Peptides against a protein of PDB entry 6DSZ. Designs and how they scored, part 283

Target 1, 361 residues: chain A of PDB entry 6DSZ
Amino acid sequence: NYVVTAQKPTAVNGCVTGHFTSAEDLNLLIAKNTRLEIYVVTAEGLRPVKEVGMYGKIAVMELFRPKGESKDLLFILTAKYNACILEYKQSGESIDIITRAHGNVQDRIGRPSETGIIGIIDPECRMIGLRLYDGLFKVIPLDRDNKELKAFNIRLEELHVIDVKFLYGCQAPTICFVYQDPQGRHVKTYEVSLREKEFNKGPWKQENVEAEASMVIAVPEPFGGAIIIGQESITYHNGDKYLAIAPPIIKQSTIVCHNRVDPNGSRYLLGDMEGRLFMLLLEKEEQMDGTVTLKDLRVELLGETSIAECLTYLDNGVVFVGSRLGDSQLVKLNVDSNEQGSYVVAMETFTNLGPIVDMCV

## One batch from the design tools (peptide; made by RFdiffusion4, then SolubleMPNN)

Design b2_p26_1_s2 (from b2_p26_1, 9 letters changed)
Fold by OpenDDE base, seed 1:
Structure b2_p26_1_s2 (fold): chain B 361 residues (1-361), chain A 26 residues (1-26)
Amino acid sequence: as target 1 above (361 residues)
Amino acid sequence: SLEEALASLHDPSKPEFTSFSRFPLV
């Protein structure tokens, strides 16, 4: 009887930073297949708080703070379409992860999208959006008193959505998405009517973006709008302002993940398939009327890390590099480059023991 | 500059993350 000690998963497939345990605590949450690890970020490093087993592979993990909550709630969607909203509660030494709401969001009819599950939360916490199936956008209205996650579908005319986000600063919940049709890749926006359960025309669109446009970043106010990341270009659009850059350095490897550094969206981390870490900088210009506009976009190479599946900025120049293929890392961003021109120093490395092949024997 | 952007990430009032005590990942 080989007691196969069930090795805990080590490959990271998602990470998020926020205030889950308290309003004051900075947390790192790490998804490792079916496991959620919760850490407190301290000056001494990552303090483990809790591990949670999930009923399936974590496909979406997002922190959000509804109006009148003191701390973040956690939305999780599994690959089996089990959705839940989790709350951390501590009473003395007792730590409980409470399910505020749950539901299964699987449809009986629909082709699962080839680009996988996308889950997004409206910045104003009005709804959760899910792209699970081609030609459908699932909406989960966020209601405080609702223990059962009820969802409805809105039909998308655009069958091949690549990425989607909710925009900031919109009166109605507004999605921005990259889609592909026979003519190429495009960006479109839709307003989501909860009342009518339909899409209304969004504020802007951009037809014929870069052929390999793969990611949408919603930019907070004061800039608003979105960044579209491609293989060769990075573009910004907010309806009024358009700006595009094509830094040669990003052509060498595909950008695969991003994370916002600043709450105002002035800086982002970008990771590519070679493990290169970049900073995307949004340069502001203050207009004579006091409005802040985007002046320029800049991409700077910081250094090299493990190949990131996900990135999250913690604090004080520390970044968690969640890797599926390699070792996850805590890295420090230094002000001065080393002899190799790198601004990145590995602080801690978390050994990835490879995919747990669930030997379904 | 990049250096200015990186410098602004450092809060001198916060202790430098010196040594992550390897809490064993349980």
Scores: peptide ipSAE 0.504, ipTM 0.826, DockQ to the pose 0.587
Fold by OpenDDE base, seed 5:
Structure b2_p26_1_s2 (fold): chain B 361 residues (1-361), chain A 26 residues (1-26)
Amino acid sequence: as target 1 above (361 residues)
Amino acid sequence: SLEEALASLHDPSKPEFTSFSRFPLV
């Protein structure tokens, strides 16, 4: 029996940073096809803690902290629509990943969306939202006592959702999404009623955004609202304020991933299809009444990395660049640019051996 | 400036990530 040691997957398809192992530990979680790798971020680097095999390709991986949890829980959805909520437990030297809740969220009827699976968590941990099928938004209520994830669908009139996020600072769970219709791309908001299992009218909408608007970033308080990223423009809207920039530097390649640096949403990392790393800066203006408003948006080129499938800011200017097409990297953001004008230095490179060709023999 | 924004990411009270020891990816 040649145990062909099936090469472990090396292509990264998701990454997230949070406090999964403890309240104090900073963790990096990496999704590599069916495998979840858990690291502790230390001054000496990434310490491996556990590897977990999942029952399918990881399609969504999000950390969240329900009210009265001491550490983050992990939501995973697989490409086969298996959902679970995982908890890390350590008892002495024994490390267990406990399934707190699980369920299959597959529908018998529905067209799988061409843009793939989107999974989002309400910032107040009231629900999980899933865009799995065209014209449907699946809701998983987050209840502490539910070992079985129950889901329901709400019909979306908008059949072609491009991206969706939950907004911050909303009394009810509120989604913001980019959608396409015959007239172009638009942004809309809906409140999600758990009680009535329906959408209510959201706080705002923006019709006729950029034709290539592809990404929604929900902005935390105090700014609130959302950033919409296109091919040529970046826009902000919160219901009261609209801002748009069209920096020429982003036109050259499509932005494909983002990650928030600051808890208040003052800075974001952006990665494009050429491996360029940008910082998006939200400039604040403090009003005489003590209200904070967005003054301006700015985009700055930091440097070049591997083509990011996902980005996550760790700490102290260190970024994990998860790559599917190239080698994943740990990079440092420097204060001063090098001779080439780059603020990015590769600290560690993780060789990508390419896709596991599942030769179905 | 960009430099000011980048400088604010560095906390001098925290250990600098100096050398990532290659932890073998398990």
Scores: peptide ipSAE 0.508, ipTM 0.831, DockQ to the pose 0.570
Fold by OpenDDE base, seed 3:
Structure b2_p26_1_s2 (fold): chain B 361 residues (1-361), chain A 26 residues (1-26)
Amino acid sequence: as target 1 above (361 residues)
Amino acid sequence: SLEEALASLHDPSKPEFTSFSRFPLV
């Protein structure tokens, strides 16, 4: 009996932080192709809790907390369009990952989008949105009693969506997306009507953004709105306020991933194709009426890491750098720079043995 | 400053992530 120890995948293609095992535990969840790894973040490091095999390559992995849940649930979508909502249950020493809901969200007709699968969750947990095919936005309503994930499509007039997010602080679920047309790249918003299964006009739009605008970041309250990241510029818009910066340092390499540090969206981590790690800072201005507005945007170079496929802030200045091309890392953000001007120190490195190409023979 | 922003990430009441005891990936 040759136990071919199938080499475990080491290339990271997604990571998320939240409270999945309990309300109190801080978890790091790592997607490595078809494998989900679950860790508890402790003062001593990453404690492994469970590994889960998925029925396909993980394409979307998002934590969300429906109203009345004590801990986060996990949404997973595979590259084969299998969707599930997972819950962690522990009963003494018995650890179970249960499927609360599942479904296949593949359409029989549609052109798969060139920018791949995008999955997003409404901050108020009203729905999941999926951009799978050109000219379609798929909606999965989030109902407590629904064991079968039912989805419907809304037609998008914008055929070439680059990125999409749900906005915060919206009475109705509202998407913000970057799209490309023959005139360039633009940002638009739509309200999503669950009742009518259609788009309504969103609160704002921004025509003619940077030609290489590639990412949307939804900003929490009190700021609201969205950040649009390009190759040369970072812009903010919330309907009332527009700000743009073009820091020369970001022109050297394309920003490819981001992660929110603060719950209020005052700080973000940005990673580029050279493995540079940045802090994006939102400077607040408190108005005399008590309203908080965005005063300015700043980008600061923290240092260098492995080339991030995904970033997630853990706690206490610790960041997980998930890498597909290199070794994944736990890094610490120091208050003081080293002699090279870096604020980043590698705490732990996780050797990447390369992508396991699942040859589906 | 960047230093002030980074300083606010550190909670002195929380233990510093010291030596990661390599839990062997079982």
Scores: peptide ipSAE 0.511, ipTM 0.833, DockQ to the pose 0.532
Fold by OpenDDE base, seed 4:
Order: structure tokens, then C-alpha cells, then sequence
Structure b2_p26_1_s2 (fold): chain B 361 residues (1-361), chain A 26 residues (1-26)
């Protein structure tokens, strides 16, 4: 028996930050193919806590905090459609990752979407949404006592969904998505009825967005709404307000990932295919009635990193750059630029020895 | 400004991530 010591995966295909180990701990969770790495973010750096082997390549990894939970739970979906909700438990020195719920969400019939698996969680933790197949939106209701993840499909009329998110501040779970039809790309919203297992008309739509609109960012309150990222433009819409910018700098390379810096959605990190790191800033305007509206959008080049597959802001200007194609990095955002005009300094680099080729056995 | 936005990320009450001790990625 040749124990082929399978080289540990080093290519990062997902990362998320939250409070998974405790309410107080800041965690970085890194998906490396079939491995989940759990770190505590400390003043001294990343402290490894646990590695978890998954039964397949991690396709979705999202932290969420249901009402009445003290810490975040972890949703994982594998490329083989195995879904689980994980909880971290520590009792003294004993560390257990427990499965609170699991299920297989594969359909017998459906065309796998060309843009891959999309998994999203309602900000109010009412449901998980999955775009796995063209023309279907899968819903997993989030019930506290449910150890078995039950799912149902809602038919999407829009067959070619590019990206989808749940919106914030909605009475009913509401998705916002970019889709393509023969007329171009569009943005639409739907309310998701758990009771009726159908879509209702959402609060707004935006027809004829940029042809290369590729990402939806759900913006928290007080702004609400969504940011749509294209090749040449970044747009905001919340039903009442529309704003668009076309900064020439983003046209040079496709933005491929984003991460929210502020809990209120005032700042985002954007990464492109050249490893450029940007900050997207939402400028506030306070109205006389105390309402906060979006005044402007601004994009600023921070510097260069490894080509990000995923980005996550940690704390105190530190960002984890998860790379699939290059070395992952911890980078610091400085207040002052260097001589090259870069605000980014690499603090640590994690050597990528290449993707583990999924030998489909 | 960008500098103001970046400055607001730095909490002087928090220890600066000065030297990440290279915990070997296990």
C-alpha cells in the first residue's frame, strides 16, 4: 500500500472571516479544495486551530448567525452537492467540529450552470439559496431543529443567472441577480416565499445593465440595495436611487472578487485578474430627516497582490488574499502610499505548490 | 480621501499587526 502522502492542497478557492470558534474570536476560514483550515486572527498573526477534511471540493463556504446563536455557524456545499452546517465546539482543550445539519442537494434533472455553483444565505438567516442548475433556484429553509437539510426548487424564468445575492432589510427574503438573455444582461429582484415555494415580484429591476455585469454585492442598511460590478462600470441600485460610475482603471482587468470591509457596507475590497486590489467607497449623505443615502461611489487603487480568488478583510487594515493561481497573502493596507503609490504591503506569503488535480476517482 | 478611509481602518487602541509570527500553515 503506497501511502501516497497526497500533498496538502495549497491553492485557496474560498475564504471567509467571522466568529466561528467563539463570539469574541475573529476567525479566518480558508477552503483549499477538500480542506477547511480554521485560524484565529491574533495580534501575533494567524493561529491555526483546526483542519477539517471535507468529503469533496468545497464550492460554497459561508458563515451565518441564526437568531439566538452566540457565534457563527458554517455552511459548506461541496462540488458533489453535499451540504452541511458546521458548528465549532470547544470543551477545555477538546475541539470538535460538529455537523448540525447535512443533506445532498443534487437534482436528478438539471443542467449544471456554466458559471458554477452559487450559494447565498439570507442576512436574516431565513434560508439558504443555491443556484446549481439553469432555471432553478434551490431553497434550504433554516430551521433550528432540522438536522436534515431539506431543499426545494423554485423555477427561474431567467435561465442564465450570472450572480445572485440576498438583499438586506427585506421583510421577505429577497434575491437580486444578474441574468443574461438575448437582449443583454439585466438585474432583477424576487421575493422568495417559503410558504408558497414560489417567487413573488421583487421591489425593483434594472434592465439593460452593462453587457459584462458579473457580480452582485448586497449592500447592508442604511443604504440597502445592491452594487452591480461590470467590466467598465459599477452601479448601485436600491429601488429608489440609481448611481453609476465608470472608472477607467477597472477596464484594464476584470474584477473577479469582492469583500465587505465595513459592516454597514461603506467600503469594499475588489480584486481583479491582474492582482490589483481596489477599494470601493460608498459616500454617505445624511438627509434632513436623518435618513442616509448614497451620495457617490468611488474606486481607488490600493496596490497589487497575488491574483485573488477570494478576499477577506480581517481587522486593522489587514486583508487575506486567497489565491488559486498564485501565493496567498496577508497584506496590510497602509495609510500612506509607498514610492510606487501602493498602499499595500505583503506581510506574509503562503506558497502555492499548485492545485491538487482532483483525481476523480 | 483615500488616506482618511485607510486611516479609519487603523484602530490605535488595537495592537498593530506588527510581526505576524509565521505560524507554519500546518
Amino acid sequence: as target 1 above (361 residues)
Amino acid sequence: SLEEALASLHDPSKPEFTSFSRFPLV
Scores: peptide ipSAE 0.506, ipTM 0.826, DockQ to the pose 0.547

Design b2_p26_1_s3 (from b2_p26_1, 8 letters changed)
Fold by OpenDDE base, seed 2:
Structure b2_p26_1_s3 (fold): chain B 361 residues (1-361), chain A 26 residues (1-26)
Amino acid sequence: as target 1 above (361 residues)
Amino acid sequence: SLEEALASLHDPSKPEFTSFSRFSLV
């Protein structure tokens, strides 16, 4: 009996930052296939706190804070459609990860979407949305007392959803999504009625976006709306304002991940397939009525990193670069560029031993 | 500027990430 000590997975397939261990702790959570790693971000670097084995590959990992919670809860969805909501509990030296809720969200009928599993959480924590299958949007209501994740499906007329997010500042939970039809790619919004279990018409739509529009970023207030990232363009829309940029620098490689730097959505990190790290800046304009509008969008090259599968801004210009194809990194964003014009310095590198090939012996 | 944007990320009141002690995940 050769106990092949299965090497622990090292390839990162997701990361998130928030306050999971306490209200005060800044955490980095890293998904490595079936493994969840929990760190506390400290002045001395990443302090490991706990590792958790999951019953399947982590496909979605999102932190959220329901009303009345002192710290964030963790939503996980596996590639086998096992959903759970996890809570960190510490009692003295004893650390436990409590499952607050769980469920299997697999449907018997549906075509699994080619773009994979998308999981999103309403900013007001009213629901979780899941795009698992073409033409279906699954909703998990977030009720305080539900130990069982009850889900229902809403039919989407749009069969080929590319990406979807919940918008901020909406009275009802509102999704914004990029979809493809025979005419091209489009952006649409829907309000989600929990009562009627249906979509209502959303506040806005944008027909005929860039053909390679691939990502939606929901922008917090005061801007609101969404950013749509394509191959050649970055666009903003909030119903009242539309703005598009086509910076030549982004045409060289596809942007594959993003992360919000500021709580107000004024800055984002963008990573491309070549390992280039960008900052997207939202310039504000204050109107005479005191409203804040988007004046301009700007993209700046920060430098090069490992090819990011996921990015998360920590604090003080420190970024975690989660890589599936290369080594993950902690990088520092410097104010001044180096001799090569890079603002990025690698602080720590986490060796990726490659994909665990499940050799069925 | 980019430099102004980057400068605003650094809070001098917060400890800088100085030395990553490689806590090997034991």
Scores: peptide ipSAE 0.500, ipTM 0.826, DockQ to the pose 0.580
Fold by OpenDDE base, seed 5:
Structure b2_p26_1_s3 (fold): chain B 361 residues (1-361), chain A 26 residues (1-26)
Amino acid sequence: as target 1 above (361 residues)
Amino acid sequence: SLEEALASLHDPSKPEFTSFSRFSLV
């Protein structure tokens, strides 16, 4: 019996930071194909807590905190459309990952979208949204008593959704998405009615955005709205204010991932296909009435890392760089640049042994 | 400035992540 020690997956395909093990613990969760790794972030580094095998490749991994939960719950969707909501429970030394809810969200009819699976959670935890198939938006209402994830589809007129997020500060759950039609790429918003199971007209739209607009970032209050990232431009819109920048530095390589640094959305990390790490800065302007508006957008080069599949800010200038193509890294953002003008220092490197070629022999 | 933005990420009251012991992902 050759126990082929199946080499554990090392390529990272998702990462998220939050408070999963307790309200006080800062956790890093890492998705490596079918494996979920749970760490506690400490001053000494990443303490491993638990590993969890999933029944399929992890396609979506999001932490969320429903009203009246003391800690975050974990939503996972697999590439086989198995959805679950997980809770961490510790009883003394016993650690259990409890399935609070589960379901299969596969449709019998639908074209899988070319841009893959998108899963998003409403910031107020009213619903989960899934773009799995062209022309469909799946809604999973978040009800505390539901052990079974009930889902329904809303038809999207826009067949080619590029990216979608829920907006912050909306009375009803509101999505913002980039889509492509024969005229180009556009941004649109819809309110999601749980009651009527339909879309209502959203607060705003922006027609004819950059042709390569690829990512939506929902911006928290007080700014609200969304950032749209393209190849050549970064734009902001909130229904009242529009801003656009076209920093030459982002033209060199496509931005492929982002992560919010501040809870209020004042700073974001951006990673590109060359492993460059940027900071996107939202400059505030306080109005005489006490309202806060976006004054300007700025992009700054921080340095170079492994090519990020995902980024997550931890704390105290520490960033986890999850890489699929290279070694994952724990990096520190320094206040002062080095001799090369880099603000990034690698603290730890996690060797990537390459894709598990599932040689189905 | 960028330096001011980066400086605000560092809380001097928090322990610096000084030495990540290589957690061998076992």
Scores: peptide ipSAE 0.491, ipTM 0.818, DockQ to the pose 0.568
Fold by OpenDDE base, seed 1:
Structure b2_p26_1_s3 (fold): chain B 361 residues (1-361), chain A 26 residues (1-26)
Amino acid sequence: as target 1 above (361 residues)
Amino acid sequence: SLEEALASLHDPSKPEFTSFSRFSLV
């Protein structure tokens, strides 16, 4: 009787930073297949708080703060289409993860999208958006009193959505997405009407983006708009301003993940398939009318890490590098480069023991 | 500069992350 001690999953497939345990605590949440690990970020490092078993592989994990909440709530969607909204509650030493809402968002009819599950939350917490199936956008209205996640589908004309985000600063919830058609890849926006359960024309579109445009980053105010990341180019668009860069350094390897450093979207971390870590910088220009516009975009190589599946900036130049293929890391961004020109120093490495092959023997 | 951008990430009022105690959740 080999008691195969079920080794805990070590491969990271998602991470997020926010204030889940309290308004004051900085948390790192790590998704490892079916497990959620919750840490408090402290001056001494990561303090484990709780592990949570999920009913399936975590496919989406997002923190959000509805109006009137003191701390973030956690949205989780599993690969089995089980959705929940979780709240952390502590009473003395008792720690509970409370399910505020749950539901199954699987459709009876639909082809699962080849690019996998995408889950996004409106920055104003009006809705959750899900791209689960080609030609469908699922909306989950966020209503405070709903314990059951009610969802509806809106038909997308664009069948091959690559990535989608909600934009910031929109009167109505507005999505921005990269899609592919026979003519290439394009960016489009739609307003989401909760009332009519339809898409309205969004504020802008950009036809014929880079052929390998793969990621949309919604940029907070004051800039607004979105960044589109491709293989060769990074573009910004907000309806009024367009700016594109094609730094040669990003051509060497595909950017696969990103994370916002600043709440105002002035800096982002980018990770590529070679484990290179970059900083994307949004340079500000103050106009004479007091408006802030994007002056320029820059990409700077910081150094090398494990190949990131996900990145999250913690605090004080510390970054968590969540890796699926390699060891996850805590890294420090230094002001000065080392002898090799790297600004990255590994602080801690978390051994990845590889995929738990569920050997259903 | 990159150095200016990196410098602004450091809050000297906050303790440096010195030693992550390996709480291996092993």
Scores: peptide ipSAE 0.479, ipTM 0.812, DockQ to the pose 0.620
Fold by OpenDDE base, seed 4:
Structure b2_p26_1_s3 (fold): chain B 361 residues (1-361), chain A 26 residues (1-26)
Amino acid sequence: as target 1 above (361 residues)
Amino acid sequence: SLEEALASLHDPSKPEFTSFSRFSLV
């Protein structure tokens, strides 16, 4: 028995920040193929806590906090459609990752979507949504007592969904998605009825967005709504307000990832295919009635990093750049630019030894 | 400004990330 010591995966395919180990700890969770790495973010850096082997390549990794949980739970979906909800438990020095719920969400019938697996969680933790197959939206209701993840499908009339998110501040779970039809790309919203297992008409739609609109960002309150990222434009819509910018700088390379900096959605990090790091700024306007509206959108070039597969803001201007194609990095955002006009300084670089080729056995 | 936006990320009450010690996961 040649124990081929399979080299540990180094290519990052997902990262998320939250409070997984405790309510007080800031965690960085990194997905490296089948491996989950859990860190505590400290003033001294990333403290490793635990590694977890998954039963397949991690395709979705999201933290969420159901009502009455003190800390975040972790949703994982593998490329083989194994879903689980994980909880971190520590008792003294004993560290356990507990499976709260699990299930296989594979359908017997369906065309796997060309844009891959999309997994999203309702901000109010009412459900998980999965776009796995064309023309289907899978819903996993989130119930505290469910050890088995039950799912159902809702038919999407829109066969070619590019990206989808749950919106914030909606009375019912509401998705916002970019889809393509023969007329171009469009944005639509649907309310998701858990009871009726159907879509209801959402609050708004935007027909004929940019042809290369690729990403939806759900914006928290007070703004609400969504940001749509294209190749040439960034647009905001919340049903009442529409705003579009077309900063020339984003035309140079496709934006491929984003991460929210502020809990209120005032700032985002954007990464492109050339490793450029941007800040998207939402400028506020306070109305006389105390309502906050979006005044403007601005994109600023921060600098260059490794090509990000995923970005996550940690704290105090520190960003983790998860890279699949290059070395992952911890970078600091400085207040002042260097001589080259960059606000980005690499603090640490994590060598990527290349993708582990999953030998299909 | 961008500088103001970046400045607001830095909380002087929090310790600066000075040196990330390379915690290699063993």
Scores: peptide ipSAE 0.501, ipTM 0.824, DockQ to the pose 0.606

